# Designs tried in a protein design run: peptides against a protein of PDB entry 3T7K. Part 171

Target 1, 248 residues: chain A of PDB entry 3T7K
Amino acid sequence: KAEKILARFNELPNYDLKAVCTGCFHDGFNEVDIEILNQLGIKIFDNIKETDKLNCIFAPKILRTEKFLKSLSFEPLKFALKPEFIIDLLKQIHSKKDKLSQININLFDYEINGINESIISKTKLPTKVFERANIRCINLVNDIPGGVDTIGSVLKAHGIEKINVLRSKKCTFEDIIPNDVSKQENGGIFKYVLIVTKASQVKKFTKLINDRDKNETILIVEWNWCVESIFHLNVDFTSKKNVLYQKK

## One batch from the design tools (peptide; made by RFdiffusion4, then SolubleMPNN)

Design b2_p24_6_s4 (from b2_p24_6, 9 letters changed)
Fold by OpenDDE base, seed 1:
Structure b2_p24_6_s4 (fold): chain B 248 residues (1-248), chain A 24 residues (1-24)
Amino acid sequence: as target 1 above (248 residues)
Amino acid sequence: MVEEAEKVEKKLEELRKENEKELS
């Protein structure tokens, strides 16, 4: 029982973590270890739900998984930790060799490389990354790797309100939705934002839009543009990286 | 007692795998 194992410690830390795991611990934990973690204020959830007020992600490194990408939308993300935190913690607790009166594991020693305080601090902002970028409505091609539901869910977690799925081969101009945002002072707004997978789609959509709605602003990007924006929690409109077409 | 700690250690090491599908 967890209580018996933990009884050797005079005091227990409260880490106050509500976490999901990605790229690690896919087989989960046994009942005893779950109870131990719970006693230490560490709750691990199987899936992301907003109601759970998640504040932590466990991953070996920066990953392009749904869970990892969504974790950067937590409010706030307090910690992004390597699985070694849990491993070392449980090892110390189960160790009978060490007459340890206290658990001596520091969360800051297990931060995921590349998720620094600058990134963490941005998760405390009242807005999401695409919201700050004035991207509310996007067009997404139906043949995107990973599927429109998963990709769309990630994008929504980061402030995109409406995902319009385009059937690339059958799509007409009338199927393309505008990015309906109110003009803010000093904010560039693209009327049409599209995520595509192929050069042929760029050619098609640029033609459709330019022929029917001349002189409007267009942004066509790859999925990697979104990923980079999420990883930095900032949209850099000065960068041409992963931008396939833009008209200002 | 030592055996239990070693078993836990081994199990935890096995759980530290990058097997989740990434979005490309």
Scores: peptide ipSAE 0.136, ipTM 0.719, DockQ to the pose 0.027
Fold by OpenDDE base, seed 5:
Structure b2_p24_6_s4 (fold): chain B 248 residues (1-248), chain A 24 residues (1-24)
Amino acid sequence: as target 1 above (248 residues)
Amino acid sequence: MVEEAEKVEKKLEELRKENEKELS
């Protein structure tokens, strides 16, 4: 059926998109439309798997969803597009009015606001954002909104290798893991990196660390620190935004 | 043919709405 619909076009574009959707198309597409999209080189996946070599995200805007945050870790992310791309494309294809010999939809007209070429270009780097920042191992409190599994999965997608979950009320110093990275020439690493949700946790962890491991470097941040780092694909250690405690 | 395109557009527009939880 898709072939018959597409037969009216002399030439079909190949968009070469392997995409996931977030904040849109929750009910999916019908079989005919999926087939049409496939013939145009657009494949939409339900979930993110590394083996699928995803290169595109569909979303109405920048979102703080798991899928959106992970899409910025694609290698590379080629396009971040508004759902209107698919809408307009399918509309044009199903339209019988215009004896259009060609599909006239340009990907560049549907870019998500705020995801510019500078961000896209950083996804071509050989390293992930937290890898570049020398953050390999982090401590994450167990009461984080969104859950440790989801948050941890996002962080791992962006280069954090080990997520240590801390039981905030019961943890001791021995439960806190160090950020075990080799000191690179450019800039000091933080020995202890923690993501927390409450001021009481800051007080607790700073005391535990300072009492047992004096003079070590500590970074305690909110989840928003990670989100901002992901959205910019860069960690700015000069910024105090979303930093709850820092000892250099 | 025009009616079909309009139906598709309307359906897809409804599907564009946000439904996923944002992480805060």
Scores: peptide ipSAE 0.139, ipTM 0.733, DockQ to the pose 0.027; fails the geometry check
Fold by OpenDDE base, seed 2:
Structure b2_p24_6_s4 (fold): chain B 248 residues (1-248), chain A 24 residues (1-24)
Amino acid sequence: as target 1 above (248 residues)
Amino acid sequence: MVEEAEKVEKKLEELRKENEKELS
């Protein structure tokens, strides 16, 4: 069926997209449309797997979903596109207008607002955003909205190697792990990095660390600090936004 | 003929919904 539909075109584009969708197409596509998309070099996956070498995200806008955040860790992310790309593409293909010898859909017309070439270019870097920021090991409170598994998965996708989950009510100093990164000559490395949800946790962890490991560097942030870092694919240590406690 | 394309478009637009949980 797909071949018959596509036979009207003299040449078919190869978009070379390996994509996931977020915030759109919850019911997926019918078999014919999937076949059409496949013939055009567009493969849509249900979930993110490293083995699939994903290079594209479909979303109506910038979202704080797991898939969207992880898409910024693709190697590289080639395209971040609005779902209207697929809609218009399929609409054009199913159109019986005799004069259409070619599919006239340009990927660049469907870019997600706010995902610019600067962001896309950073996905080509050999390192991940938190790796570049010298953050390897973090402490994450167990009561984080979204859950430690989802949050942890996003953080790992962006270069965090070790996630230590802290039981906020029961943890002691011994439960807090250091960010074990080799000192770079000019880089401010925080020995303790923590993601927390409450002011009481800031008070608790600062006390625990300062009492037992005096004069060490501490960075305590909220989840939004991570999100902003991901959205920009850069950690701005000069910004106090979403930083709850910092000791250099 | 135009009707088929419009039907496909409408169907696909209906599928364009925010259905995933955002991480706050």
Scores: peptide ipSAE 0.141, ipTM 0.734, DockQ to the pose 0.027
Fold by OpenDDE base, seed 3:
Structure b2_p24_6_s4 (fold): chain B 248 residues (1-248), chain A 24 residues (1-24)
Amino acid sequence: as target 1 above (248 residues)
Amino acid sequence: MVEEAEKVEKKLEELRKENEKELS
């Protein structure tokens, strides 16, 4: 069926997209449309796997979904596109009214607002954002909204190697892991990095660390600190935004 | 085919409105 539909076009574009969708097309596409998209070099995956070499995200806007956040870790992310790209493309293909002998849909007309070339270019870097920031091991409270597995998966996609989950009510100093990184010439290094949800946790963890390992560097942040770092593909250690406690 | 195109457009528009859980 797809071949018959596409036969009216003399030449088909090859968009070369390996994509996931977020905030759109949750139920997917029918078999014919998937085949059509495949013929145009557009392959849509249900889930993110490193082996699939994904290079594209479809979303109506910047979203705080797992898929969107992880898409910024693609190597590289080539395109961040609005779902209207697929909509207009399939519309044109299925329409008999269009006297066009060729598909005339330009990818650049469908860029997600706020994802510019500066962001895209950073996805070509050989390192991940938290790797560049010398954050290898973090402590994450178990009561974080979204769940430790989802949050942890996003953080790992962006270069965090080890996630230690803290049971906030029962944890002791011995449960807190250090961020074991070698001193590099450039970039701040915090011995203890923690993501927390409550002010009481800040008080608890600062006390535990300072009482047992005084004079060490500590960074305690909200989840939003991580999100902002991901959205910019840069950690700004000069900003106190979403930082709950910092000891340099 | 015109009717089919309209159905596809409507379906795609509905699918576009699908949302995933945001992390906050």
Scores: peptide ipSAE 0.140, ipTM 0.728, DockQ to the pose 0.027; fails the geometry check

Design b2_p24_7_s1 (from b2_p24_7, 10 letters changed)
Fold by OpenDDE base, seed 4:
Structure b2_p24_7_s1 (fold): chain B 248 residues (1-248), chain A 24 residues (1-24)
Amino acid sequence: as target 1 above (248 residues)
Amino acid sequence: SENEMDMSDVNKSTDYKDNITFSE
């Protein structure tokens, strides 16, 4: 039992991690290791639920998975760690040779490359990234890779309140929803925000909007625009990267 | 509106190799 294994240590750390995993530990953990991790204050969850107050992600690197993208919406994300943290920890614990009275594993040695303190600090903000950017309602094409449910769930986790799914081949102007937000002092508002996959969709939606609502602001982006915004926890409206069409 | 930009032909680059996947 885990207790017998851990009894050799005089002091056990409490890491206080409530974590999900992505891109690692596909086979899960055995019962003993789960119990060991639990005794060390490491609880791994299969799914993201707001009620669990998750604070950690395990991943080998920055990933574009639902779990990873959503982890950046944790309140706060305390740690983004490589799976080697768990691996080395369990190795040390199971080692019969280590006369070590203490587990000596530093979380900071296992940080995911590219997730720095600047990113972590932004997860402590009271608002979400798209909320700060005055993006509340978006239009999403139905043929988006990953599916509208997954993409929509990620976007909602980051402050988008309404996802309007557009059937790209059948939609009309009336199907496009405005981004209904009050103008905040320090942020521009785009009346129409769309996430599309194809240049033909850009042409279609720009035509539909401009024909019916000529003077309104439009932002049409790729999914990568959202991903970059999430990874930086900031929307840079000065960047043209992944912007397919912009009318200010 | 004053500034209209169409970048549809330029901005198809993917910086990240990973694709979005469903939660495991």
Scores: peptide ipSAE 0.017, ipTM 0.485, DockQ to the pose 0.035; fails the geometry check
Fold by OpenDDE base, seed 3:
Structure b2_p24_7_s1 (fold): chain B 248 residues (1-248), chain A 24 residues (1-24)
Amino acid sequence: as target 1 above (248 residues)
Amino acid sequence: SENEMDMSDVNKSTDYKDNITFSE
């Protein structure tokens, strides 16, 4: 059926998209439309797998979803597109009145607002954002909204190697892991990096660390610090935004 | 630098609710 629909066009574009969707297309696509998209070089996946070499995200805007945050870790992310790309494309293809010999849809007209070429270019870097920031091992409180698995998965996609989950009410100093990174000349290295959800946790962890390891560097942030770092594909250590405690 | 910066009181009222959703 898809072949018959597409037969009216003299030439078909190859968009070369391997994509996931977030915040759109909740009901998926019918079999015919999936086949049409496949013929145009557009493959949509339900989930993110590294082996699929995904290069595209569909979303109406910048979102804080797992899929959106992970899409910024694609190698590279080639396109971040609004769902209207697919909608307009399928409308044009299904149009019986359109005597167009060619599909006239340009990917660049459907870019997600706020995802510019500067962001896209950073996804071509050989390193991940937290790797570049010398953050490899972090401590994460167990009561984080979204859950430790989801948050941990996003952080790992962006270069965190080890996530230590802290039971916030029961943890001791011995439960806190150091960020074991070799001193590099360029960039702040914090020995202890923690993501917390409450001011009481800041007080607890700062006390535990300072009582046992007083001279060490500490970075305590909220989840929004990580999100902002991901959205910019850069860690700004000069910013105090979303930083709850810092000791250099 | 030995500069300790505690911003815990400033962020005490921060809403930590996240809009992480699992969209299939």
Scores: peptide ipSAE 0.016, ipTM 0.456, DockQ to the pose 0.033; fails the geometry check
Fold by OpenDDE base, seed 2:
Structure b2_p24_7_s1 (fold): chain B 248 residues (1-248), chain A 24 residues (1-24)
Amino acid sequence: as target 1 above (248 residues)
Amino acid sequence: SENEMDMSDVNKSTDYKDNITFSE
């Protein structure tokens, strides 16, 4: 069926997209449209797997979803596109009126607002955002919204190697892991990095650390600190936004 | 630097609610 529909075109583009969708296409695609998209070099996956070498995200806007956040870790992310790309493409293909010998849809017309070439270019870097920031090991409170597995998965996609889950009510100093990174020439290393959800946790963890390891560097942040770092593919240590406690 | 910054009182709890969303 797809071949018959596409036969009217003399040449078919190959978009070379391996994509996931978030915040759009909840109902999926019919079999014919999937076949059409496949013939155009567009493959849509349900889930993110490293083996699939994903290079594209479809979303209506910047979202704080797991898929969107992880898409910024693709190697590289080639395109971040609005769903209208697929909609307009399929409309053009199914149109009986257009004696168009060629599909006339440009990917660049469908870029997600706020995901610019500067962001895309950073996905080509050999390192991940938290790796560049010398954050390898992080402590994460167990009561974080979204769950430790989802949050942890996003963080790992962006270069966190070890996630230590803290039982916020029962943790002791011995439960807190250090950020064991070798001094790289560029950037301050925090010995203790923690993601917390409450001001009471800041007080607790600062006390625990300072009582046992008084001279060490501490960074305590909100999840939003991580999100902003991901969206910019850069950690700004000069910003106080979403930083709850910092000791340099 | 020995500069300690505690911002715990500045960040209202409301900012913590929208940590991550899931694509329905």
Scores: peptide ipSAE 0.017, ipTM 0.465, DockQ to the pose 0.034
Fold by OpenDDE base, seed 5:
Structure b2_p24_7_s1 (fold): chain B 248 residues (1-248), chain A 24 residues (1-24)
Amino acid sequence: as target 1 above (248 residues)
Amino acid sequence: SENEMDMSDVNKSTDYKDNITFSE
């Protein structure tokens, strides 16, 4: 059926998109439309898997969803597009009124606001954002909204190798892991990096660390610190935004 | 150097729901 529908066009574009959707198309697509999209080089996946070599995300805007945050870790992210790209494309294809010999939909017209070429270009870098920031091992409190699995999965996609989950009410100093990275000349390395949700946790962890390892560097941040770093694909250590405690 | 900040923004949403559709 898709072949018959597409036969009216003399030439078909190949968009070469391997995409996930977030904040749109939760009902999916019918079989005919999926086949049409496939013929145009557009493949939509339900979940993110590294083996699929995803290069695109569909979303109405910048979102704080797992899929959106992980899409910025694609290698590279080629396109971040509004769902209207698919909608308009399918409308044009199904239209019998348009005497169009060619599909005339330019994907560049459907870019998500705020995802610019500067962000896209950083996804071509050989390293991930937290890797570039010399953050390999972090401590994450177990009571974080969204859950440690989701948050941890996002952080791992962006270069965190080890996530230590802390039982915030019961943890001791021995439960806190160091950020084990080799000293690089150009980067301030924090020995202890923690993501917390409460002021009481800041007080607790700073005390535990300072009492046992007094001269070491500490970075305690909110989840929003990670999100902002991901959205910019850069960690700005000069900014105090979303930093709850730092010791250099 | 040491710096402590307040926790005024702790209540911000961690994630958005992924259940929105757009009509054709």
Scores: peptide ipSAE 0.017, ipTM 0.486, DockQ to the pose 0.033

Design b2_p24_7_s2 (from b2_p24_7, 8 letters changed)
Fold by OpenDDE base, seed 3:
Structure b2_p24_7_s2 (fold): chain B 248 residues (1-248), chain A 24 residues (1-24)
Amino acid sequence: as target 1 above (248 residues)
Amino acid sequence: SENEMDMSDVDNSTDYKDNITYSE
């Protein structure tokens, strides 16, 4: 059926997209439309797997979903597109009135606002954002909104190697892991990196660390610090935004 | 240098309307 629909076009584009969707297309696509998209070099996946070599995200805007945040870790992310790309494409293809010999849809007309070439270019770097920031091991409180699995999965996609989950009410100093990275010449290294959700946790962890390891560097941040770092694909250590405690 | 901030004073408002990370 898809072949019959596409037969009216003299030439078909090959968009070469391996994509996931977030914040759009919740009901998925019918079998015919999936086949049409496949013929145009557009393959949509339900979930992110590293082996699929995904290069595209469909979303109406910048979102704080797991899929969107992980899409910025693609190697590379080639396109971040609004769902209207697919909608307009399928509309044109299914149109019986359009005597168009060619599909006339340009990917560049459907870019997600705020995802510019500067962001896209950073996805071509050989390192991940937290790797570049010398953050390898982090401590994460167990009561974080979104859950430790989701948050941890996003952080790992962006170069965090080890996530230590802290039971915020029951943890001791011995439960806190150091950020074990070799000293590099260019960049601040914090021995202890923690993501917390409550002011009481800041007080608790700063006390625990300072009482037992007084001279060490500490970075305590909110989840938003990580999100902003991901959205920019850069950690700005000069900014105090979303930093709850910092000791250099 | 030490910088301590009370979380109550942290503006969690972002230009992005999604408040939490979730899987679809």
Scores: peptide ipSAE 0.020, ipTM 0.512, DockQ to the pose 0.039
Fold by OpenDDE base, seed 1:
Structure b2_p24_7_s2 (fold): chain B 248 residues (1-248), chain A 24 residues (1-24)
Amino acid sequence: as target 1 above (248 residues)
Amino acid sequence: SENEMDMSDVDNSTDYKDNITYSE
């Protein structure tokens, strides 16, 4: 069926997209459209797997979904595109009125607002954003919105190796893990990195750490600090945004 | 150096509508 539909075109583009969708196409695609997209070098996956070597995300805008945040860890992310790319493409292909000899859809016309070439270029770096920031091991409170599994998965995709989940109401100093990174010549290393949800946790953890390990460096942030770091593919340690406590 | 900030003083401004991370 797809071959018959595509036969009217003299040449077919190969877009070479391995993509996931978020915030769009919840109902998926029919079999014919999937076949059409496949013939055009567009493969859409249901889930993110490292083995699939995904290079594209479809979303209406910047989103705080697991898929969107993880897409910024693709190696590289080639394109972040609005769903209108697929919509317009399929419309053009199914159109009987347009005696189009060629498909005329430019990927660059469908870029998601705010995902620019500067961000895309950073996905070509050999390191992940938190790796570059010397954050290897973090402490995460168990009551974080979105859940520790989702949040943890996103953080791991971006270079955090170990996530220690803290039971915020019952934790002691012994439950807090240090950020075990080798001293690099360039960049500050925080011994304790924590993601928390409320001010009472800041007070609790600062007290626990300072009482037992008085002279050590501490970074306590909210989830938005991580999100902003991911969206920029850079950790700005000069910014106080979303930083709840910092001791250098 | 030590910098402490209350949660009320946290800049939560974003250019996107989503405020929670979730799986799809």
Scores: peptide ipSAE 0.020, ipTM 0.516, DockQ to the pose 0.039
Fold by OpenDDE base, seed 5:
Structure b2_p24_7_s2 (fold): chain B 248 residues (1-248), chain A 24 residues (1-24)
Amino acid sequence: as target 1 above (248 residues)
Amino acid sequence: SENEMDMSDVDNSTDYKDNITYSE
């Protein structure tokens, strides 16, 4: 059926999209439309897997969802598109207007607001954002909203190798792991990196670390510090935004 | 930052298939 529908066009574009969706297409697609999209080089996946070599995300706008944040770790992210791209494309294809010899839908007309070429270009870098920032091992409190699995999965996608989950009420100094990174000439290395949710946790962890490992470097941040770093694909250590405690 | 991003369009809307990340 898809072949018959597409036969009216003299030439078919190949968009070469391997995509996930977030905040749109909750009802999915019918079989015919999936086949049509496949013929146009558009494949939509339900979940993110590294083996699928995803290069695109569909979303109505910038979202703080797992899929959206992880899409910025694609290698590269080629396109971040509004769902209207698919909607308009399918509408044009299903149209019975005899005068359409070609599909005329340009991807660049459907870019998500705020995802510009500067961001896209950084996804072509050989390293991930936290890798570039010399953050390999972090401590994450267990009571973080969104859950440690979701948050941890996003962080790992962006170059965190080890996530140590801290039981915030019961942890001791021995439960805190160091950020085991070799000293590089460029960029400050924090020995202890922690993501926390409460001021009381800052007080607790700073005391534990300073009492047992005096004069070591400490970075304690909110989740929003990570999110902003992901959205910019850059860690700005000059900014104090979302930093709860730092010791250099 | 090298990259200026307009964060005005960022929201925490729920998605049927996605877990929401926390924002205070």
Scores: peptide ipSAE 0.024, ipTM 0.578, DockQ to the pose 0.062
Fold by OpenDDE base, seed 2:
Structure b2_p24_7_s2 (fold): chain B 248 residues (1-248), chain A 24 residues (1-24)
Amino acid sequence: as target 1 above (248 residues)
Amino acid sequence: SENEMDMSDVDNSTDYKDNITYSE
C-alpha cells in the first residue's frame, strides 16, 4: 500500500531519522503511514535504547518528559522537530491534487522553539553535561517526584555514573557518598552533591555533612537545577537558580 | 562561600508521561 502511494513521486527523500515522540501522536500511526515514513528514512521508536542510535525527537515544544530530557543526550541529536513535520509530510503524500514530482518538506522549518543549533552542536561533544561539570557521583533522595529510577536514568544518560539513593528519613552521614572525581583544569569540584525535595532535607544533610566533614564542599540542588542544566547542555555554577545550598 | 535558597518558591513539577508512537 505504501509503495503505491509513493509511486507518484519520482524521487523520495531519505531523512535518516531515528526518532522518539513525546507530547504528541498519542494515537500513534497506522500501518500504512509507518511504512511510508520508513520508506522516507523515518523510523519512530516507542522507547529509547542506546542500540537504536536515536538522533531525533518529535515534540510540540520543550518538555520535561523522560524522553525529551534523554534526547538531549543522543550522540548526536541531529534534529528536534515539531510533530507538524510528520503531519505536513503525510498530508502532502496522501494529497491527490498535488502533481508534485517531489516531496517539498524542509526539516529546518519544523525546529522546536528553544532547541537551536547551539544546543544541537553540544550533543556532538565527547562528554556529557554533568561529566563536563565534574559531577560523577550524586546523592538522590528517595521521595523525589517521578521516582528515583526515572530521574536516575535521565541523570545517567547525561553523565552521572553513580546515583546513591538516600532514605531521607533514615539516612546517616555514612549513607552519603562523595563525588569522587579527579580534579580537571576547568570547573569546581563539589565533594558532596545532593538532589533534594524539601527544605528540611537541606538542613538535615548540611548538618550531617558539616558535623562529620566540616571543610568539604557541598552542592544541594533541586531537580530543576538538573533540568535547566540539561536544557542548556551546560552547568552554570554562577547561577543560584534551583541551588538550595552551596558551600565552596 | 555559602548560599541558601528557600525551596518554597521552586516549582518541582515534572511531566514524565510519554505516549506510544506505534504498536509492535
Scores: peptide ipSAE 0.020, ipTM 0.502, DockQ to the pose 0.039

